# Ledger of designs, part 46: peptides against a protein of PDB entry 8RAJ

Target 1, 54 residues: chain A of PDB entry 8RAJ
Amino acid sequence: LPAENEDPDKAVVDLHRSPPKTKDPDLTPSGIIAKVKAGDMTQETARELLLAMR

## One batch from the design tools (peptide; made by RFdiffusion4, then SolubleMPNN)

Design b2_p21_6_s1 (from b2_p21_6, 12 letters changed)
Fold by OpenDDE base, seed 3:
Structure b2_p21_6_s1 (fold): chain B 54 residues (1-54), chain A 21 residues (1-21)
Amino acid sequence: as target 1 above (54 residues)
Amino acid sequence: RSAAAERALAELDAEEARARA
């Protein structure tokens, strides 16, 4: 059975290492909300990102 | 200061309230 090493190092967006680029369509305010609604982002992470964009 | 970010924060608060209800 190929161990699908789902590398758990799926890049956790480290807000301290890489500030959110407002030009990333997935990191626009509306894109962030869409990810939360889809279950692809935690509310906590979304809040931190949005506060940094304010 | 992003007006879009402020609106999104308000929407996030509303989603949090819905998720807890």
Scores: peptide ipSAE 0.604, ipTM 0.903, DockQ to the pose 0.581
Fold by OpenDDE base, seed 1:
Structure b2_p21_6_s1 (fold): chain B 54 residues (1-54), chain A 21 residues (1-21)
Amino acid sequence: as target 1 above (54 residues)
Amino acid sequence: RSAAAERALAELDAEEARARA
C-alpha cells in the first residue's frame, strides 16, 4: 500500500484515532471554523468536533 | 460546556445556510 503521505503539516483530525488536543490552535473552536472556511475541513467533521467540545 | 464551541457551532450553522442559499 502506498505510504499515505501523512503530510505532517496537515493535522488529519481523525476523531477515532486521536482525541482532539484542545491545546492545538488548529483544533480550537476558532481554528476549526478557520479550517472549514479554508476548505481544509468538512462541515460534518467540524460539527462532530465542536459537539464533542461543548 | 464551552461557550466558544457553542459560538462556533452557531457560526457553522450560518455558513451552512449561506452555502445552501
Scores: peptide ipSAE 0.603, ipTM 0.903, DockQ to the pose 0.600
Fold by OpenDDE base, seed 2:
Structure b2_p21_6_s1 (fold): chain B 54 residues (1-54), chain A 21 residues (1-21)
Amino acid sequence: as target 1 above (54 residues)
Amino acid sequence: RSAAAERALAELDAEEARARA
């Protein structure tokens, strides 16, 4: 069975430890929504991130 | 204030509403 390469670069952005970098495509508003749609981020985490960017 | 973040929040709210229905 091919080992599912779980991409180790799922940087779980700990909102409490590192502010979202606006230059990280994964931490842009559009990138956050894309992760939610992909099932890679919870709606709650996305909400917290987006509120911090407002 | 990020207009992009505000739009994304509105999209997220719409997705949450769909998930609860």
Scores: peptide ipSAE 0.603, ipTM 0.903, DockQ to the pose 0.565
Fold by OpenDDE base, seed 4:
Structure b2_p21_6_s1 (fold): chain B 54 residues (1-54), chain A 21 residues (1-21)
Amino acid sequence: as target 1 above (54 residues)
Amino acid sequence: RSAAAERALAELDAEEARARA
């Protein structure tokens, strides 16, 4: 069975934790919308992240 | 409250409406 390379460096953004003050442009409100438009994020996940940032 | 997050939520709602049309 191919070992699922669990990339340990995927920081599982705990959606239930207060969003870290990240300097990551991909986790800004605009970056989240850009990911949705690119098909790299679901609308549901984007909504949860944005609600946590409100 | 982030005004940027509120604007992004409104944009997300608009994109969802377009995807259903």
Scores: peptide ipSAE 0.599, ipTM 0.903, DockQ to the pose 0.593

Design b2_p21_6_s2 (from b2_p21_6 with L1K A2K E7R A17R E20R)
Fold by OpenDDE base, seed 2:
Structure b2_p21_6_s2 (fold): chain B 54 residues (1-54), chain A 21 residues (1-21)
Amino acid sequence: as target 1 above (54 residues)
Amino acid sequence: KKEEAERALEELDEMEREERE
């Protein structure tokens, strides 16, 4: 079975990189909150992303 | 989408309060 290299490094939302216009479930308001709850995103980064979506 | 982002900001404000208590 080819190991699906889920690059663990793809979960870091670089705020200086233009948010890909991808329907990444990880960039939905609910996906952002889920990442904060999982410890995969800081509350500061989540707040900045959500404010940009308002 | 705007209303979903606003509700998610309210949830972050609640999480920040619970971590401070």
Scores: peptide ipSAE 0.611, ipTM 0.906, DockQ to the pose 0.630
Fold by OpenDDE base, seed 5:
Structure b2_p21_6_s2 (fold): chain B 54 residues (1-54), chain A 21 residues (1-21)
Amino acid sequence: as target 1 above (54 residues)
Amino acid sequence: KKEEAERALEELDEMEREERE
């Protein structure tokens, strides 16, 4: 069996890239908060993302 | 979407307070 390249598409949220119009569930307000609570995102990064969605 | 982002910012402000106290 070819090794499942689970590319962990860890959506590297590049804050310097124009806000992706991606409907990525990971970039919803609730998904951002869930990542912060999981320790997968800093509060600073989450704040900048949410401010860009406002 | 805008209102959801505003609510999520309020939740971040609450989490930041709880970590600082």
Scores: peptide ipSAE 0.608, ipTM 0.907, DockQ to the pose 0.629
Fold by OpenDDE base, seed 3:
Formats: C-alpha cells, sequence, structure tokens
Structure b2_p21_6_s2 (fold): chain B 54 residues (1-54), chain A 21 residues (1-21)
C-alpha cells in the first residue's frame, strides 16, 4: 500500500522568498501548471511564481 | 528556464479565459 504521506505543510511556498534553486518538480513551470490544474494552487499564486522565474 | 516560464504564463492566461466563458 503506497502510504499517502503527502505532508500538507510542504506546499506553502513563501512568494517573497527567492524561488529555491532546487530541482523540485513542484517548483518547475510545468509543476506549477500541474498544481493549478489539480486545484492545489490558485492561478494568482501560480502567476506570481512564474513571473518571478522570468 | 525563462522560455519555460513564459510558455507556462501563456497556458495560465488560456486557463483564465476558459474559466470566464
Amino acid sequence: as target 1 above (54 residues)
Amino acid sequence: KKEEAERALEELDEMEREERE
């Protein structure tokens, strides 16, 4: 049984912090869009993150 | 990386239009 240990506390990216240089798939442009499509991120938060990566 | 973020912004703008229709 794959333990669904998605810790809900790991999803709060501080928008005022420089985007972590980590290869975190959740912080890639494609990972951000995937979270918006899943309903796990607002379009507004996604826009701010993507603009900071431009 | 910059080009990937720009394409993702275009996709986000498309999603925002589809929610408004």
Scores: peptide ipSAE 0.607, ipTM 0.906, DockQ to the pose 0.613
Fold by OpenDDE base, seed 4:
Structure b2_p21_6_s2 (fold): chain B 54 residues (1-54), chain A 21 residues (1-21)
Amino acid sequence: as target 1 above (54 residues)
Amino acid sequence: KKEEAERALEELDEMEREERE
């Protein structure tokens, strides 16, 4: 079976790092919700990110 | 941005409710 290279560099959003001033559409509130719906982010991590953006 | 984050928190609360039913 081909080893599915699950890239372990799925960007662990370090909640303790100052929010990157990057226009990463993936770190918008809508982008966070889209990742949760895709199963790419936990609801807990999404909640912590959104609370930090409020 | 604050209002968009608040709306996204409400959407998370709805998803958490739907997973529990």
Scores: peptide ipSAE 0.612, ipTM 0.906, DockQ to the pose 0.615

Design b2_p21_6_s3 (from b2_p21_6 with L1K E3K A17E E18R E20R)
Fold by OpenDDE base, seed 5:
Structure b2_p21_6_s3 (fold): chain B 54 residues (1-54), chain A 21 residues (1-21)
Amino acid sequence: as target 1 above (54 residues)
Amino acid sequence: KAKEAEEALEELDEMEERERE
């Protein structure tokens, strides 16, 4: 059976889409900072997301 | 959440300052 590569659906947080009210742990303020530190998110994108959560 | 977002913005600012030195 081919291993279904579940492409991790990199939920590209569309900054122009209303922030999904999903309690995605990766979209918490701490999860955003963790993604920036991992190099998985730009500082600019993180800033825009955090400002939208304020 | 708003307070946690503000604290995370402050951590992001400190990170940006550190990359600029």
Scores: peptide ipSAE 0.609, ipTM 0.908, DockQ to the pose 0.611
Fold by OpenDDE base, seed 2:
Structure b2_p21_6_s3 (fold): chain B 54 residues (1-54), chain A 21 residues (1-21)
Amino acid sequence: as target 1 above (54 residues)
Amino acid sequence: KAKEAEEALEELDEMEERERE
């Protein structure tokens, strides 16, 4: 199976970058929580993103 | 979306409380 190069750089949510107009499943409320649980996102960054979606 | 974000903020608060115990 070709290793899908999941480019590890695609997981960094830059808060200063305009939210990608792509429905990134990783930027849904549930996707954010899943990243925190996986250790791929800090609770602080998750809180800031969720507050911006409120 | 706002409701889902509020429910996710509550889940983050519960996660933070568990890390303090």
Scores: peptide ipSAE 0.610, ipTM 0.907, DockQ to the pose 0.624
Fold by OpenDDE base, seed 1:
Structure b2_p21_6_s3 (fold): chain B 54 residues (1-54), chain A 21 residues (1-21)
Amino acid sequence: as target 1 above (54 residues)
Amino acid sequence: KAKEAEEALEELDEMEERERE
């Protein structure tokens, strides 16, 4: 089965391009931490996202 | 949830501390 090409441009959450909708599983607090651990998100961007969810 | 965001901020702070050591 062809691996669905996850467009690498969709994996980077840019706060300036899309406000975090808490409905995306990738934008849950745990999903944010997972992206930081994977190197797909900066700690700074993660902090700003998490502070906005508080 | 706000609580899950607070717990994730704590984990992020612990990650930053470990990167400085």
Scores: peptide ipSAE 0.607, ipTM 0.907, DockQ to the pose 0.557
Fold by OpenDDE base, seed 3:
Structure b2_p21_6_s3 (fold): chain B 54 residues (1-54), chain A 21 residues (1-21)
Amino acid sequence: as target 1 above (54 residues)
Amino acid sequence: KAKEAEEALEELDEMEERERE
């Protein structure tokens, strides 16, 4: 049976590229509130995270 | 950052009040 051509263009994730300092928008005060509004975070967890950032 | 966290805590309090109503 002919081997299915798995496309060789799976980009080699260069593990040595320092992750851009993406300000994790998810760890900003505004990003936390956005997650609560989306239902992706509880108000209790959001409160604890925000209190730790004060 | 501390000020932004305080403003976000105030917004969270307003959200909690709205859910009780």
Scores: peptide ipSAE 0.632, ipTM 0.910, DockQ to the pose 0.600

Design b2_p21_6_s4 (from b2_p21_6, 9 letters changed)
Fold by OpenDDE base, seed 3:
Structure b2_p21_6_s4 (fold): chain B 54 residues (1-54), chain A 21 residues (1-21)
Amino acid sequence: as target 1 above (54 residues)
Amino acid sequence: KKKEAEEALEKLDEEEEKKKE
């Protein structure tokens, strides 16, 4: 059985657990908005991340 | 980067308003 090693390193973007890596494309301002639109991030978490980037 | 974060906050607020209507 091919174990699809879906790398579980979908970096859980938790502002309280992992500081946003400013080089992660998923943590760019545009990437954050894209995750909110996809339902992969809450608006509250997105706001906190964007405020920390200001 | 600061300007991009500010523009993204504005877009986030616009989406919050649209989702609340």
Scores: peptide ipSAE 0.544, ipTM 0.874, DockQ to the pose 0.597
Fold by OpenDDE base, seed 5:
Structure b2_p21_6_s4 (fold): chain B 54 residues (1-54), chain A 21 residues (1-21)
Amino acid sequence: as target 1 above (54 residues)
Amino acid sequence: KKKEAEEALEKLDEEEEKKKE
């Protein structure tokens, strides 16, 4: 059986795309901070996302 | 949501400052 490499669907949050109104828990303010702490998101990307939510 | 984003920005700045020292 080919190992289906489930490419982790890295939801590349395209910052230049209107923030998807996705209730994605990973795109909540708390979820963004959690991703930065985990090393899964850059601080720059997190700042831009949070500013867009303000 | 706006207040939560502002509180998260403050936390992000605090983590940046701690990482720069």
Scores: peptide ipSAE 0.544, ipTM 0.874, DockQ to the pose 0.611
Fold by OpenDDE base, seed 2:
Structure b2_p21_6_s4 (fold): chain B 54 residues (1-54), chain A 21 residues (1-21)
Amino acid sequence: as target 1 above (54 residues)
Amino acid sequence: KKKEAEEALEKLDEEEEKKKE
């Protein structure tokens, strides 16, 4: 079976590491909502990220 | 960008309400 390389570079959005470089498509407002819908991000983490972008 | 974040917060709250039903 082809191991789906689910790239383990699930960018662990370390809220503590760096202000989200707005260049990660995964950290755009739309990308955050997409991750929450996919189950790859909690609503709490998404809320904190979106509030930091306001 | 600020407007997009605000629209995304609104969508996040709508999805949270749907999960509580």
Scores: peptide ipSAE 0.548, ipTM 0.874, DockQ to the pose 0.583
Fold by OpenDDE base, seed 1:
Structure b2_p21_6_s4 (fold): chain B 54 residues (1-54), chain A 21 residues (1-21)
Amino acid sequence: as target 1 above (54 residues)
Amino acid sequence: KKKEAEEALEKLDEEEEKKKE
């Protein structure tokens, strides 16, 4: 059985669930844009995260 | 970090405008 290692480090992309840890490489401004382009993040969530980093 | 977030917001706005077109 492929252990779907659902990498439990799905970087918490929900601002309401965890404050953006500015140390998570997946939550860098560039990482956020990359997730939006991949379809892994909504534009709205990306805006909220980026505004919180401003 | 603040500058990178601002540049990222600008890119996000450009992509949203391009998707509405």
Scores: peptide ipSAE 0.542, ipTM 0.873, DockQ to the pose 0.585

Design b2_p21_7_s1
Fold by OpenDDE base, seed 5:
Structure b2_p21_7_s1 (fold): chain B 54 residues (1-54), chain A 21 residues (1-21)
Amino acid sequence: as target 1 above (54 residues)
Amino acid sequence: SAEAERRRREEVERELREALA
């Protein structure tokens, strides 16, 4: 069975929805910053996510 | 308030700048 590469783009966190209390370590402020440092997230997207969490 | 939203934006931008430096 081909591993369907789940397109990482489908985790569109609706920035207008109350951030799900996702226990996802990758969606914590520290996880978001880590993704930006890794080049996996733009600074703009990170800014919007962090604002939605505050 | 629009002022509280500005302050939050400035804080996040500062934290991002400090974290990426």
Scores: peptide ipSAE 0.178, ipTM 0.730, DockQ to the pose 0.697
Fold by OpenDDE base, seed 1:
Structure b2_p21_7_s1 (fold): chain B 54 residues (1-54), chain A 21 residues (1-21)
Amino acid sequence: as target 1 above (54 residues)
Amino acid sequence: SAEAERRRREEVERELREALA
């Protein structure tokens, strides 16, 4: 069965789940900030993610 | 503590502001 390549863009960051120690460089504090700068993430979502990492 | 949560929020908002500047 072809593993459905879940579109990496649909990584629903479950804000209620302890952020997985995502080896995903895009979910590091620096990656989150980069997404906000690029316009790919809202400041509010970034704030919530960064708070969940603390 | 609600105060500790507030301080964490303010710190993140500061870090975001500094990083986005």
Scores: peptide ipSAE 0.176, ipTM 0.727, DockQ to the pose 0.674
Fold by OpenDDE base, seed 4:
Structure b2_p21_7_s1 (fold): chain B 54 residues (1-54), chain A 21 residues (1-21)
Amino acid sequence: as target 1 above (54 residues)
Amino acid sequence: SAEAERRRREEVERELREALA
């Protein structure tokens, strides 16, 4: 099954969990920023994701 | 540390602002 494009607004980011070792280019810092620029992600969701990676 | 968390948030917000400018 194609991985349903999990709506980034539905992604519960656990900021206390190690960032998932995702090979998904859309979940890289650059990919997240690109989604925000495209209007496909909120700045707040992007902030939360980037914080979870750090 | 709550201070380290604040600094990280401020850094990410700055990086996002710079990347979106």
Scores: peptide ipSAE 0.179, ipTM 0.724, DockQ to the pose 0.741
Fold by OpenDDE base, seed 2:
Structure b2_p21_7_s1 (fold): chain B 54 residues (1-54), chain A 21 residues (1-21)
Amino acid sequence: as target 1 above (54 residues)
Amino acid sequence: SAEAERRRREEVERELREALA
């Protein structure tokens, strides 16, 4: 089965979309912070996501 | 609980501040 290269660009959570009711641990506040620490997310994107969850 | 939700937000804001410092 071809590994669908999920384009990492599709992981740009559209901030204009209703926050996904996802149980994805990567979209939890702690998961967002972990991505920033890993260098996989910008501080600005993380800030916007966390503010949208507030 | 609304209090548990506030505490989680405060914890995230703290962790973010510590991670971005």
Scores: peptide ipSAE 0.132, ipTM 0.660, DockQ to the pose 0.132

Design b2_p21_7_s2
Fold by OpenDDE base, seed 5:
Structure b2_p21_7_s2 (fold): chain B 54 residues (1-54), chain A 21 residues (1-21)
Amino acid sequence: as target 1 above (54 residues)
Amino acid sequence: SEEERERERREVEEELRKALE
């Protein structure tokens, strides 16, 4: 299986785009916070994602 | 409003801070 290296830095979070209704449980506010706690996401990227959801 | 966007930024920062403490 090709390791999908989704480089988290390539998510251009368009803050003006309607929050994608991501059915992905990993992109919920709780999932984002869990990734930051695990060291899999920066606090800055998490802030941008959470702002784009509101 | 620019003031509304600044309030939302502060709320998200406080939520992140409380969740990471």
Scores: peptide ipSAE 0.223, ipTM 0.739, DockQ to the pose 0.701
Fold by OpenDDE base, seed 2:
Structure b2_p21_7_s2 (fold): chain B 54 residues (1-54), chain A 21 residues (1-21)
Amino acid sequence: as target 1 above (54 residues)
Amino acid sequence: SEEERERERREVEEELRKALE
């Protein structure tokens, strides 16, 4: 099983890769917003991710 | 369309703003 890289810093947002339909709660719109609120994600990265999900 | 992309950006920014308030 490929270890899901729990390295929160290496979410290289490959803007060219369709966001994996990973049911990762951290990659949902709500999970992204929660990370920004926690200070674990920048608003810019959150914006880019949310745009890539549309 | 460039106008559609600008609309989507504004909607996401507004949603993000409302969620962070």
Scores: peptide ipSAE 0.381, ipTM 0.839, DockQ to the pose 0.712
Fold by OpenDDE base, seed 3:
Structure b2_p21_7_s2 (fold): chain B 54 residues (1-54), chain A 21 residues (1-21)
Amino acid sequence: as target 1 above (54 residues)
Amino acid sequence: SEEERERERREVEEELRKALE
């Protein structure tokens, strides 16, 4: 039986969705900037997220 | 205002630039 590895957890982060007011430290402006510096996020994605927070 | 939205966009872009620099 082929195990359908449906990896369901590619949460398509809809960058156009208002960032949930999640107290997630990784989704703060500082957390976003830290991800870009770590190479875990593109500058374009960071720009879009920061704009969606204002 | 559209002008206010453009100002906010520019401020965020400058902050991002300064933080990545």
Scores: peptide ipSAE 0.141, ipTM 0.664, DockQ to the pose 0.647
Fold by OpenDDE base, seed 1:
Structure b2_p21_7_s2 (fold): chain B 54 residues (1-54), chain A 21 residues (1-21)
Amino acid sequence: as target 1 above (54 residues)
Amino acid sequence: SEEERERERREVEEELRKALE
């Protein structure tokens, strides 16, 4: 199956839009935490995203 | 369940805390 290289930069989660039901592994709680650990996401953005998933 | 959702939320918050500590 072709790995859809969904460009992670195009997942601008509009925090004002319903949390995307995106099956994107990068937008799971674990994926967000992984991005913060990698330095690819700010703590503030991660907090906002995780709060929006609550 | 509501309890399962609360557990998952707590695990995420704990992992985030550990990652940012």
Scores: peptide ipSAE 0.120, ipTM 0.632, DockQ to the pose 0.127

Design b2_p21_7_s3
Fold by OpenDDE base, seed 1:
Structure b2_p21_7_s3 (fold): chain B 54 residues (1-54), chain A 21 residues (1-21)
Amino acid sequence: as target 1 above (54 residues)
Amino acid sequence: REEERRRLEEEVEEELRKALE
């Protein structure tokens, strides 16, 4: 089977690719709230992080 | 600008309060 040379031109870095939603469950609004509920984050730090996401 | 920031701050604080209750 000929190795289809993956056209190097498809490395168009989509500059419009929405920044990878950091799928860090720890930095989602729900993950932040979960850390505050667990006592691992202050409500003040959570407020600042949630504001920075808006 | 300060009023808009204050509204966002109050909204996030209310959402946090409701989610932590």
Scores: peptide ipSAE 0.505, ipTM 0.887, DockQ to the pose 0.653
Fold by OpenDDE base, seed 4:
Structure b2_p21_7_s3 (fold): chain B 54 residues (1-54), chain A 21 residues (1-21)
Amino acid sequence: as target 1 above (54 residues)
Amino acid sequence: REEERRRLEEEVEEELRKALE
């Protein structure tokens, strides 16, 4: 079975990229918190994203 | 100002802490 190398880099939201005009529900404060609770995001990445939204 | 940045960082960290409790 080819281990699909899930490139961990595709989950890196480039903080320097203009926020996509797409209301990605995952990039809302509530969506970010939900990802951290699910273990899908680190608290540090969530902190950086929440700071960049203010 | 560095103080305003620090306050915002502390607020976000506290919000995250409370949400993860």
Scores: peptide ipSAE 0.498, ipTM 0.885, DockQ to the pose 0.748
Fold by OpenDDE base, seed 5:
Structure b2_p21_7_s3 (fold): chain B 54 residues (1-54), chain A 21 residues (1-21)
Amino acid sequence: as target 1 above (54 residues)
Amino acid sequence: REEERRRLEEEVEEELRKALE
């Protein structure tokens, strides 16, 4: 069985790290909101990420 | 700085509220 080494650490945006200048669709305001709606992100994490973008 | 931070927090909370309604 190929070990699905999906590094779980890649999904955790370190809020102490400079906001990634990457066009990651998951790190747009709309992408963050979409993840919260999907249940893939907490509202608290979304709040912190959206604040870090302002 | 504290008033500006509070305004940004209120704006983000309102955006999240409206988006999750």
Scores: peptide ipSAE 0.502, ipTM 0.886, DockQ to the pose 0.709
Fold by OpenDDE base, seed 2:
Formats: C-alpha cells, sequence, structure tokens
Structure b2_p21_7_s3 (fold): chain B 54 residues (1-54), chain A 21 residues (1-21)
C-alpha cells in the first residue's frame, strides 16, 4: 500500500469540523500545547480548542 | 453564565501561559 504522504501542511485544524472522535494525540490538551510550542499552532487557535473541550 | 464563561477563559489562558513558559 503506498504510504500516503500526509502532507504535514494539512494540519489545518478546521475549527468548523467537529473534533474527530478519533483519539488524535494532537487533539489532546497536551498535544495542542505541544503544537503551539513547536510553532505549528497559534496560541489563539489553541485557546479556542481548549475552551471547546471544557 | 457570562461570569462562568469568563472564569473558564481565564483558567485556559493561565494554563496556556504556564505551559508556554
Amino acid sequence: as target 1 above (54 residues)
Amino acid sequence: REEERRRLEEEVEEELRKALE
């Protein structure tokens, strides 16, 4: 099976997409914080996601 | 309701601040 090169640029967190019910480690509070620290997510987007999880 | 929302916003902002230090 060709490994679909998941283009790393498609981590566009579509805020309008219901959070995938998949345990995406990147959508945990810790994963969100890790993305902000890596520069892969804005602090504003992280704030909105963390608020939506509470 | 607005006070509860503001408290939650403040808690998340403080969590982010501490995690990004």
Scores: peptide ipSAE 0.499, ipTM 0.885, DockQ to the pose 0.699

Design b2_p21_7_s4
Fold by OpenDDE base, seed 3:
Structure b2_p21_7_s4 (fold): chain B 54 residues (1-54), chain A 21 residues (1-21)
Amino acid sequence: as target 1 above (54 residues)
Amino acid sequence: SAEEERRRREEVRRELEEALA
């Protein structure tokens, strides 16, 4: 089984790439909010992910 | 609809930007 990279801090986001068309709830704006509120994601990582979704 | 889903994503993005500001 591919190791679920459960560690959000290891997600390399290319800000110059078109946002991935993901159906993954963890990569949706709502999923990102939920992770930040849970303390599972830093505010900086969340900001970078959101910028990549623009 | 795809348009409603897009709108919802934009709203959530805005709420996040406000919460992280």
Scores: peptide ipSAE 0.129, ipTM 0.638, DockQ to the pose 0.057
Fold by OpenDDE base, seed 1:
Structure b2_p21_7_s4 (fold): chain B 54 residues (1-54), chain A 21 residues (1-21)
Amino acid sequence: as target 1 above (54 residues)
Amino acid sequence: SAEEERRRREEVRRELEEALA
């Protein structure tokens, strides 16, 4: 299976794009915060995701 | 509404500031 190099640069959530209405509860701000509190996500990753949603 | 979207962004920001402080 070709490892699709998901270009981490394409995960540059365009700060000008309305945050995708992530129907994924795990990608909601509250879901991200919950993952950080649970130790399932680093604070840095959470910061990046939340900045990308901003 | 653009106002609801602003309010949601501010609420997220506050929850972040509280969780990351």
Scores: peptide ipSAE 0.110, ipTM 0.609, DockQ to the pose 0.128
Fold by OpenDDE base, seed 5:
Structure b2_p21_7_s4 (fold): chain B 54 residues (1-54), chain A 21 residues (1-21)
Amino acid sequence: as target 1 above (54 residues)
Amino acid sequence: SAEEERRRREEVRRELEEALA
């Protein structure tokens, strides 16, 4: 099966929805920083996600 | 404790704000 390029942009974290208790390590604050450092996420998207988790 | 979890979340958020500033 071709590696589905899960567009990282389709994690529409609804900023108004209670942060999903996403046990996804990629959506944890540490996971978000790791993605920014890796160049896999923009700083702006990371900021929005982190604000939504507040 | 739910309060300890809140404090940890606030600490991680602060470290993140500092890393993204």
Scores: peptide ipSAE 0.107, ipTM 0.605, DockQ to the pose 0.069; fails the geometry check
Fold by OpenDDE base, seed 2:
Structure b2_p21_7_s4 (fold): chain B 54 residues (1-54), chain A 21 residues (1-21)
Amino acid sequence: as target 1 above (54 residues)
Amino acid sequence: SAEEERRRREEVRRELEEALA
């Protein structure tokens, strides 16, 4: 079983290694914003992820 | 639609720019 790193910070670090699968609701632009609003993601990390989706 | 997805990405980008300003 691939260890789905449940750690949102590790999932973000892995996004530098693998393009975000757009099928993960947590990695959609809306999901990223929701994580920032919840305090589960830094603004800087969210900015980098959203820039990579351009 | 690919156009609807583009519009949604632009909207989310705008909401983020507003939240980060």
Scores: peptide ipSAE 0.128, ipTM 0.637, DockQ to the pose 0.069

